# Ledger of designs, part 66: peptides against a protein of PDB entry 4PN1

Target 1, 261 residues: chain A of PDB entry 4PN1
Amino acid sequence: KIEMNFLNKPIVPDTTKVISNFLTHYLITEPVEHVEIEAKLGTLIDLETQNRFEFPVMNETILNPEFNLRTRFESDMTASEHKYLNEFLNQAFRDSQKPGRLPFAYKHTKQVDLFYETEDNSRDKIRVSKNQSDNQVLACVKKRRVADLFLYCPNDAFDIRISISDELPVSMPSGNQQPSLTRLKDRVGYVHQEIKIDLTKTTQNDPVYDTTERHELEVEFGNIADLRDRAQKAKDGMEAPLFRRVQLFMDNVRILRREHS

## One batch from the design tools (peptide; aimed at target 1 V18 F22 N64 L149)

Design b1_p28_4_s1 (made by RFdiffusion4, then SolubleMPNN; from b1_p28_4, 10 letters changed)
Fold by OpenDDE base, seed 5:
Structure b1_p28_4_s1 (fold): chain B 261 residues (1-261), chain A 28 residues (1-28)
Amino acid sequence: as target 1 above (261 residues)
Amino acid sequence: VDDMILTSENWNEEKVSAGARERARELE
């Protein structure tokens, strides 16, 4: 007979615990009402060298937000990397449609995001999202970045930023107000077990700079209510459901950040 | 499923300017 360890019980990686605690804080302790929780693939850049940050670790590690490491995070990748991930996810989708598997859902969307200044000239902007096909308003929100957790991944193509955001629904800007920035988003979305994976090509129309393009991959918790419930249970002493959900999320992130052309 | 984002028709590899990246970060 084979057992998984001397207790014959699943063990939770420390990374899972740290992330779970991070999420619990903003789900339960200081709850964000309209919370969005996502991980973006990108690169931690050393501000001094302008190259990828080099930390003296050999594997995935969560950076302590209490320490200023003089880094910035660039949530972007090359077009070729993005294409590779698109192909990879398409294949994963196809494979999941086979008998005995849990299938992916897929959605292709094209939208335009219009950013407006707030009346109080706050740092946060109002984002109006519209469907490109019919110009229907999809959302009008003021997104506030609440917290970030960075994972340095020296063995992978990408580092990770996990972000907690508050997407507060707000009234539409006045009709005479002009957007300060517009973004065209071509997005393919994959959903598996309520984890959302989005590949987005963003064309940014900036009045100051030339039109630029970005390629992003994000992984999002698709069921916040369930996650909040799990977090509450964790606060009440039952951590396993939260750990399992966070581990699922992180495993998906780990798969994706390892894939590159 | 499709690969509409980066099909041959819309394949583009452009370098993002430093200024544009900075503004994008501010509005992310």
Scores: peptide ipSAE 0.052, ipTM 0.594, DockQ to the pose 0.029
OpenDDE base, seeds 1, 2, 3, 4: peptide ipSAE 0.026, 0.034, 0.044, 0.045; ipTM 0.462, 0.557, 0.629, 0.626

Design b1_p28_4_s2 (made by RFdiffusion4, then SolubleMPNN; from b1_p28_4, 13 letters changed)
Fold by OpenDDE base, seed 5:
Structure b1_p28_4_s2 (fold): chain B 261 residues (1-261), chain A 28 residues (1-28)
Amino acid sequence: as target 1 above (261 residues)
Amino acid sequence: IDEMILTSENWNEEKISKGARERARELE
């Protein structure tokens, strides 16, 4: 007979615990009303060298946000990497449709995002998202970045930024207002166990510069209400449900960040 | 599944959260 450990009970990885507590703060302690929680694949870049930063660690490490490490995060990847991940996820989707598995859901969305300055000239912009095919408004929000938590992943192709954002629904800008920025988004979305995985190609036209493309992969908690409930339970002393959910989220992230072309 | 063995006693939530906000502001 085999047991998990000498207590024969599951134990939470420290990473899961730290992230869970981080999330709990913005779910419960200082709750963000329209919270979005996502992890983006990218690269922690050393501001001095403009190359990927090298931290003196040998595995996945949450960087202490109390320290300014002179880094920036680039949430981008090459087209080939993005394509590889797309193919990888397509295969995962197919495999999940087999008997005995929990199936992925899939959605392909092409939208245009129009960014507008706010009347008070606040840092946050209003984003109007429209479907490219019929120009129907999908959303109008004011997105505020609340907090970032960075994971340095020296053994993987990508580092991770976990972001807390507030996406406040707002009224449409006035008809006479012109967008300050327009982005085209081609997004393929995969959902498994209410975890959203999005591959997005973003095209931005600049009147002065050439058209640029960004290739992003993000993993998002698809059921915030459930997550908030779990976080509340954690604050009340029952942490296991939250830890399990965060563990699932992080395992998906870990799978993806290890993949490369 | 069985209950996880865990504790949050050593978490400095406030400091970490404040730092995370600062990082978000600095990087945007």
Scores: peptide ipSAE 0.108, ipTM 0.647, DockQ to the pose 0.245
OpenDDE base, seeds 1, 2, 3, 4: peptide ipSAE 0.029, 0.027, 0.010, 0.006; ipTM 0.378, 0.474, 0.324, 0.274

Design b1_p28_4_s3 (made by RFdiffusion4, then SolubleMPNN; from b1_p28_4, 12 letters changed)
Fold by OpenDDE base, seed 1:
Structure b1_p28_4_s3 (fold): chain B 261 residues (1-261), chain A 28 residues (1-28)
Amino acid sequence: as target 1 above (261 residues)
Amino acid sequence: VDSMILTSENWNEEKVTKGARERAKALE
């Protein structure tokens, strides 16, 4: 007979525990009402060298937010990397349609995002999203970044930022108000087991901003209600359901960040 | 409370929000 370990029980990695606690805080302890939870692929950049940050670790590690490491995170990749990931996900989609697999869902969306300043001149902007084809309003929200958690991944093509955001539905700006920024988004979305993977090409035409085009990949929890329920159970002493969900999420992230052209 | 890992009870909002967001790009 073979056992898993000397306890003959599954063991939970520290990464899973840390992320689970992070999520539980903003789901249950100090709950965000309209919470969005996503991981973005990108690069931790050393502000001094302007190169990818180097830390004396040899594997995936969550950075302690307490320490100022003099870094910034850039949620961007090259067009070629983005294309490669798109083809990779397309193949994964096709493979998932085979018998015995759980299928991906797929959606292609082209939208324009209009950003408006708030009346109180707060840092939070109102975003109006419209469909490019018919100019119909898809959403009007004020998004507030609540918290970030950064993973340094020295062995992979990308580092990771996990973000907690509050997406508050708000009324449309007044008709006489002009947008401060306009972004075109070409997004392909994949959903597997209620985890959403989005590849987004963003084009912005504003002289204030130096970046005219951005290529992003994000992984999002698609069922917040279920996640909140799992987090509540974790608070009540049953952690396994939350750990399993976080593990699934992170495994998907790990697959994606390892892929490169 | 495990001193090695921030828990849901002792998660410091100031650490996570202020410290971490300073490392994020403004347009993200």
Scores: peptide ipSAE 0.040, ipTM 0.462, DockQ to the pose 0.245
OpenDDE base, seeds 2, 3, 4, 5: peptide ipSAE 0.037, 0.044, 0.046, 0.024; ipTM 0.487, 0.567, 0.481, 0.564; seeds 3, 4, 5 fail the geometry check

Design b1_p28_4_s4 (made by RFdiffusion4, then SolubleMPNN; from b1_p28_4, 12 letters changed)
Fold by OpenDDE base, seed 3:
Structure b1_p28_4_s4 (fold): chain B 261 residues (1-261), chain A 28 residues (1-28)
Amino acid sequence: as target 1 above (261 residues)
Amino acid sequence: VEDMILTSENWDEKKISEGARQRARELE
């Protein structure tokens, strides 16, 4: 007979605890009302060297936000990497349709995001999202970035930024107001166990620098109500449900950040 | 399942990210 450890009980990785606490803060302690929680794949760049940040660690490490590491996060990848991930997720989707598995859901969306300045000229812009095909308004929100948590992943192709955002629904801008910025988004979305995985190609027309494209992969908690409930339970002393959900989320992220063309 | 069209005539490869990922693969 073998046991898991000398206590013969499950143990939670420290990474899971740290992330869980981070989420709990913005779900329960100082709750963000219209919270969005996502992880983006990208690269931590050292502002001094303009190369990928180098930290003296050998595995996935959550960076302490109390320290200014003089880094920026580039939430982008090459077209080939993005294509590879698309193919990878397509295969994962197909495999999940087999008997005995939990199936992926899939959705392909094309939308236009129109950004408007606020009347008070605040930094937070109003975003109007429309369907490209019929110009139907999908959303009108003011998004505020609340907090970031960065994971340095020296063994993987990508580093990770976990972001807490507040997406406040707001009224449509005045009809005479012109957008300050327009972005086209082509998004392929996969959902598995209420975890959303989105591949997004963003196109932005710049009158000076021509058209630019970004290729992003993001992983998002698809059921915030459930997550908030789990976080509340954690605050009340029952941490296991939250830890399990965060572990699931992070495992999906870990799978994706290891894949490359 | 549909594939996204990811190629562009105006695509500018991110050399920094590419180099970083290459190093990661080499060390794996």
Scores: peptide ipSAE 0.019, ipTM 0.403, DockQ to the pose 0.019
OpenDDE base, seeds 1, 2, 4, 5: peptide ipSAE 0.007, 0.010, 0.016, 0.009; ipTM 0.279, 0.430, 0.397, 0.402; seed 1 fails the geometry check

Design b1_p28_5_s2 (made by RFdiffusion4, then SolubleMPNN; its pose is not in this set)
Fold by OpenDDE base, seed 5:
Structure b1_p28_5_s2 (fold): chain B 261 residues (1-261), chain A 28 residues (1-28)
Amino acid sequence: as target 1 above (261 residues)
Amino acid sequence: MNKWLEELEKEKEKEEEELKKLKEELEK
């Protein structure tokens, strides 16, 4: 008989604990009402060198937000990297359809995001998302970034930003208000065990500047209600369900950030 | 310090205290 360890109990990695605590705060302690929780693949850039940040660590590490490391996070990748990840996920999708596996769900969406200034000239813009094919309104929200947690991943192609946002549903902009910004999004979405993995190509047309294209991969908790329930249970002393869910999320992130073209 | 980080630190302190107690028990 084999046991897990000398206690024969699962051990929770520190990363899982820290992230779980982070999430619990914004789910339960200071709850964000319309919370979105996602991890984006990208690069921590050293503002001084404009190169990838280098930290004296040898593995995945959560950066302490108390320290100003003079970094920025670029949530972008090359077209080739994005393509590779798409192919990788397509294969994972196919494999998951086999007997004995939990299947991926797949969705391809093309939408246009229209950004509007708020009446109060707040920094937060109203985003109206429409389906490109029929111009049907999919969502109208005011998204506020609440918190970020950065993971430096020296052994992988990408660093990670975990973001907590408040996506407040709001009324459609009225009258003759024109969008300040328009973005076209081509999104390929994969869902496995209520974890959403989205590959997004974003095209932005600027009348003054050249058309820019961004390639992003994001991993999102697809069931916030369940996550909130788990977080509440954790506050009540039963942490295992939350830890398991966070571990699942992070394992998916870890798989993806290791893949490169 | 972020409030969530403060909470995390408090949890760490509790764990350290528990560890200390355990060590003391092992020394008996």
Scores: peptide ipSAE 0.210, ipTM 0.693, DockQ to the pose 0.691
OpenDDE base, seeds 1, 2, 3, 4: peptide ipSAE 0.000, 0.000, 0.013, 0.021; ipTM 0.237, 0.228, 0.363, 0.426

Design b1_p28_6 (made by RFdiffusion4)
Pose (drawn by RFdiffusion4):
Structure b1_p28_6 (pose): chain A 256 residues (1-205, 211-261), chain P 28 residues (1-28)
Amino acid sequence: KIEMNFLNKPIVPDTTKVISNFLTHYLITEPVEHVEIEAKLGTLIDLETQNRFEFPVMNETILNPEFNLRTRFESDMTASEHKYLNEFLNQAFRDSQKPGRLPFAYKHTKQVDLFYETEDNSRDKIRVSKNQSDNQVLACVKKRRVADLFLYCPNDAFDIRISISDELPVSMPSGNQQPSLTRLKDRVGYVHQEIKIDLTKTTQNTTERHELEVEFGNIADLRDRAQKAKDGMEAPLFRRVQLFMDNVRILRREHS
Amino acid sequence: SEEEEEEFFEEIQEMVDKEIEKYEEHQE
């Protein structure tokens, strides 16, 4: 017989607790009506060296946003790094279809992105996405970035950025208006336990941009867990962001 | 709310300081 600790009850990892606080704030305390919560793989770039961020730590660590670390985030990866993750996810996809497993879901989207500027002093963009096939509109949203949280991962090829955005559905722009940006987007979507794993390849109308993003697919249920956490029963919320971060961690460690 | 935000950022700073202390002990 073996116990996990001298208490024999599970304990919350420090990171899971902190991220739960970050998510509960923008879900409950200062709620965002149309919230999108996603984490992207990429690289933390030191503004002076224009290289990867160097920090005297040895494990995955959350950076305090209240400190100016002179850093930006590159949400990009090479074509090989993108293909390597594609193959790994495909293999993980088929293995989930076997007996005893909770299966993956799959959705491949070939669409066009149209970005517009706003009439306000804000730096928000109005995004219009259409099918490349029939050109029918998939979405028309005004997107506002609310908050970011950066995880420096010295043991891995990637760092993590957790973004909280606000996607408000809006009406279509006028025809007599020039879009600020137009690009193709090849999104390969995997879904497991309502956690979305998106592998995106955008083509600028040339420059290519390869990304991997992991986002909560069921916000309404997550908001409910955040409410219970604020009221004391915080175990379901912790179990949820633990699953999210562990998925993000598996994909982060996958590299040649 | 301000007290909760302060405690939240103190928790992040304590995690960073703990990892810096471990790094220094490993270099010794």

Design b1_p28_6_s1 (made by RFdiffusion4, then SolubleMPNN; from b1_p28_6, 12 letters changed)
Fold by OpenDDE base, seed 5:
Structure b1_p28_6_s1 (fold): chain B 261 residues (1-261), chain A 28 residues (1-28)
Amino acid sequence: as target 1 above (261 residues)
Amino acid sequence: MEEELKKFNEEINKMIEKEIEKYEKLLE
């Protein structure tokens, strides 16, 4: 018989603990009511060099938010990288349909996002999302960025930003208000065990600038209620359920960030 | 606004469709 370790008990990676604590804070301690929790693949850019950030570590590292590292995060990738990930996920989808596996769900959506300024000139914009085909309103929200956690991943193709946002449902803007920005989103979504993986192509037309296209990959917790329940249990002294869920999430992220063309 | 949006969508959709054929593999 082989045992897991000298205690013969599961051990929780430190990364899992740190992320779990981060999530617990915004789920339970200072709860965000309409929380969205997602990880984006991208690149930490050194503001001084404009190149990928170089930190003196050799593996996945959560950056301490208390330190100003003079970085920005670029949540974009090349079309080739995006294509590769799409093909990879398609294969994963197919494989998951086999007997004995938990299947992926798949969804392709095309939407337009209209951004409106708020009356108070707040930094937060109202986003109206509509289906491109029939212009039906899918959502009207005011999204507030609450917190970010950055993971520097020197061995992988991408760094990671875990973001906590508050997506407050709000009333539709007045009919006389014009959008300040319009974005088209073509999203291919994969869901496995309530973890959402989205490949999104975003097109933005600027009257002054050329049309810009972005390619993003996002991993999101699909069941916030469950996650909140797990976080509450963790606060109550039962951490295992939360750790397991965070570990699952991070493993999926780790798989994806390692993929390269 | 609706008309402008429609025109915008049409233009972008044309661009998207062209690119989809190049790099996106959709699942049925």
Scores: peptide ipSAE 0.013, ipTM 0.369, DockQ to the pose 0.012
OpenDDE base, seeds 1, 2, 3, 4: peptide ipSAE 0.015, 0.011, 0.017, 0.012; ipTM 0.399, 0.336, 0.404, 0.373; seeds 1, 3 fail the geometry check

Design b1_p28_6_s2 (made by RFdiffusion4, then SolubleMPNN; from b1_p28_6, 16 letters changed)
Fold by OpenDDE base, seed 1:
Structure b1_p28_6_s2 (fold): chain B 261 residues (1-261), chain A 28 residues (1-28)
Amino acid sequence: as target 1 above (261 residues)
Amino acid sequence: MEKEKKEFNELINKMIEKEVEEYKQKLE
């Protein structure tokens, strides 16, 4: 008979513990009321060289936010990489429909995001999202970035940014206000076990810069209430449910960042 | 329930095929 280890019990990876503690802080300790938690695929760029950041590690590692590494994160990929990931996820969707599997849900959305300045000239803008086809309002929120956690992934095509945001629902701007910025979004969304995976093409017209197109992939916790419950249990001494959910999330992220054209 | 699931899957498959073709055209 083969055992898992000398205790014959599951062991939790250190990465899972660190991320779990990070999430618990913003779910329970200093709770964000309308929290969004997502991971974006991208590249850590060295500000001095303008190339991908290099650090003397051999595997996935969480960067300590207290250290100034003089980096920026670019949440973008090439059109070919984006296409490959789309095809990969489409195949995963099809395979999940087979007997004995848990199926993906799928949704394709084309929307326009309108950004408005607040009357008090606050740092955060109001975002109104509408369907491109019928101009129906999908959401009106004020989003604030609360915290970021960066993962350097030397063996993979992408690095990872995990972000905590506060998305406060707000009333629609007055009819006399004009948007300061407009973005077109073409989003393909996949949901599996309440983990949301989105491929997004964003087109933005800038008066100073030419029209820019971005290709992004994000992974999001789809059930915040459940996650908050798990985090509370962890604070109360039962950590296993939280660790399991974080492990699931990170495994999905790891699968995606390893795939490239 | 089974019939609805089948119809949904067929619809999604058609949408997926369309998206793949659109991506191919954009990259050409």
Scores: peptide ipSAE 0.017, ipTM 0.439, DockQ to the pose 0.013
OpenDDE base, seeds 2, 3, 4, 5: peptide ipSAE 0.006, 0.016, 0.006, 0.014; ipTM 0.298, 0.432, 0.322, 0.382

Design b1_p28_6_s3 (made by RFdiffusion4, then SolubleMPNN; from b1_p28_6, 13 letters changed)
Fold by OpenDDE base, seed 4:
Structure b1_p28_6_s3 (fold): chain B 261 residues (1-261), chain A 28 residues (1-28)
Amino acid sequence: as target 1 above (261 residues)
Amino acid sequence: MEEELKKFYEEIEEMIRKEVEKYKKLLE
C-alpha cells in the first residue's frame, strides 16, 4: 500500500494556511460586518520599471504586506485574454451540465453603477447599482476596501489580489445629488460549488483608469455565512473545514490564472 | 501517493456536494 507521507495524513499547503489565517482575521478576529472576499486576476507592476514585477521566486508566492515592494496591482487583462477566458468558462459550463457533474449556474447581467459622495466627505463612496434594462435598483452600498493579499505567480499569465471589502448597505442618496462617477458593467457570472466567477467588462471615463474599458475576472466566495462559520470553527481549533474551502477556492483561481490564448 | 491524494480530494468533494445541494434548494 502506498501512503501519502510518513504520517499517512493529508498535508495542508502553506499557501492555504496563510490565506485561511488572513480570512479568519477579517471574518472573526476583527470582523468585517458585510464582508466581500474576492480574488482578482491581474498583474503586479513594478513601479520603477512599469513592467510586471520580477521577484526571485519560482512559483506562487504570497507577498508580505509588511513590506513595500514598490508595486501596484492592475486588475485588468487584454480583450483577447478576457475572450479566451470567457470561452474557457463557457466550455467548463457545458461540461458541468453532463450527468454526474455538479452544474454551473450562469447569469449575464448588465449594470450601471452610480457613485455618490458621502455627506461626511469620507473616502467611501455610495454605489447605487441598477439594471441597465429596466433601471431596477440592485444594490445601494458603501464599499470600503479593508485589506489586500497579493500573490505573485511567475509561471502563470496573471498574478492575484485577494481583497477583503466591507459592503455596507446604505440608504439611497438624496435625489438632488449627482453621481460623481458612472460605470457600465457587463458581467458574465458563473457559479460552481458556491464559488462565483465573474467576467466583467467595465466602461467608465475616469482619470484613474488607463483605459475607458477594463476587462476583469474575479473569483468570489459565494457563501460568506458558511465561510464565517468555518472560520469560527478554525478559531476554535477545527481548521479542516476552512482549509478545504480555501483550497477549493484557490484551485479554481489557479486554473483560471493559468489559462491564456 | 496519487491514489491517496485522489481519495482525499474525493472526500472533500463529497462534503462540498452536500453543501451544494443545500445551496440548490435555497435557489429553488
Scores: peptide ipSAE 0.026, ipTM 0.384, DockQ to the pose 0.018
OpenDDE base, seeds 1, 2, 3, 5: peptide ipSAE 0.009, 0.006, 0.013, 0.008; ipTM 0.298, 0.289, 0.321, 0.332; seed 2 fails the geometry check

Design b1_p28_6_s4 (made by RFdiffusion4, then SolubleMPNN; from b1_p28_6, 15 letters changed)
Fold by OpenDDE base, seed 3:
Structure b1_p28_6_s4 (fold): chain B 261 residues (1-261), chain A 28 residues (1-28)
Amino acid sequence: as target 1 above (261 residues)
Amino acid sequence: MEEELKEFNELIDKMIEKEVKRYKELLE
């Protein structure tokens, strides 16, 4: 007979605890009402060198937000990397359809996001999302970035930004108002165990700036209500359900950030 | 680049649909 440790009880990695506490803060302690929680793959860039940030650590490390490291996060990858991840996820999708597995769901969507300035020139813009096929309005929201948590991943192809956002539903802009920014989104979405994985190509048209293209991979908690429930239980002293869910989320992120062309 | 991704995703859609169909047939 073997035991997992001298207590013969599961132990939670520190990374899981830190992330869980971060999420609990914005789910329960100072709750964001219309919360979106996602991780983006990208690169931490040193503002001075314009190269990938280097830190004296040997593995996945959550950066302390209290310290200004003079970095920016580039939520982008090459077209080839994006294609590779798409193929990888397609294979994962196929494999999950086999007997004995939990299946992926899959959806391909194309939408247009129109951004409008607010009357008070606030930082937060109104986003109107429309279906590209029939121009039907899918959503009208004011999105606010609440908090970020950065993971430096020296052994992987990508670093990670976990973001807390508030997506407040708002009224449509006036008919006379023109969008300040238009973004075309071509998105391939995968869902497994209520964790959403999106590969998105965005084309951004700005009247002032040149058209830009971006390739993004996002991992999102697909069931916020469940996550909030787990966070509440954690605050009440039962942390295991939250830790398990965060571990699942992070394992998916870890798989993806290691893949590259 | 946009056209490339579009075509790629369309191909993927077809591939996935085909594969799903195959698995369903195997399970029947």
Scores: peptide ipSAE 0.013, ipTM 0.358, DockQ to the pose 0.012
OpenDDE base, seeds 1, 2, 4, 5: peptide ipSAE 0.005, 0.000, 0.000, 0.012; ipTM 0.259, 0.179, 0.288, 0.274

Design b1_p28_7 (made by RFdiffusion4)
Pose (drawn by RFdiffusion4):
Structure b1_p28_7 (pose): chain A 256 residues (1-205, 211-261), chain P 28 residues (1-28)
Amino acid sequence: KIEMNFLNKPIVPDTTKVISNFLTHYLITEPVEHVEIEAKLGTLIDLETQNRFEFPVMNETILNPEFNLRTRFESDMTASEHKYLNEFLNQAFRDSQKPGRLPFAYKHTKQVDLFYETEDNSRDKIRVSKNQSDNQVLACVKKRRVADLFLYCPNDAFDIRISISDELPVSMPSGNQQPSLTRLKDRVGYVHQEIKIDLTKTTQNTTERHELEVEFGNIADLRDRAQKAKDGMEAPLFRRVQLFMDNVRILRREHS
Amino acid sequence: EKEELRDQIEEWLDEMANAPMGTYPTQP
């Protein structure tokens, strides 16, 4: 007989608790109506060295956003790093179809991104996405970045950025308006337990940009868990962001 | 300087680990 600790009851990891606070704030306390919560793989770049951020830590660590660490985030990876993660996810996809497993879901999208500027003093962009096939509109949203949280991961090839955005559905722009940006997007989507794992390859109309992003697929249920956490029963919220961060961690450690 | 920042970040994470739900500071 073995216990997990002298209390014999599970304890919340420090990171899971902190991220739960970050998510509960923008879900409940200062709510965002049309919230998108996603984490992207990438690299923390030191502004002076223009290289990877160096920090005297040995484990995954959340950076305090109230400090100026002179750093930016590169949400990009090589084609090989993108292909390597593609193969790993495909293998993980097939293994989930076996008996006793909760299966993966799959969705491959070939679409066009159109970005527009706003008439306001804000730096928001109006995004129009269309199919590359029939050119029917998939979405028309005005996107505002609300908050970011950075995880420096010294033991791995990638760092993590947790982004909280606000995607408001808006009407279509006028025809007599030039888009600020037009590009192709090849998004390969995997879904497991309503956690979305997106593998995107964007082509600038040339420059290619390879990304991997992990996002909560069921926001309404997550908002409900955030409410219960604010009222005392915080176990479901913790279990949820633990699953999210563990998925993000598995993909982060996958590298040649 | 980097070691002082490390210690301040660890203290801030400890404060947040002990904070109740709904007290996370707003980012500007």

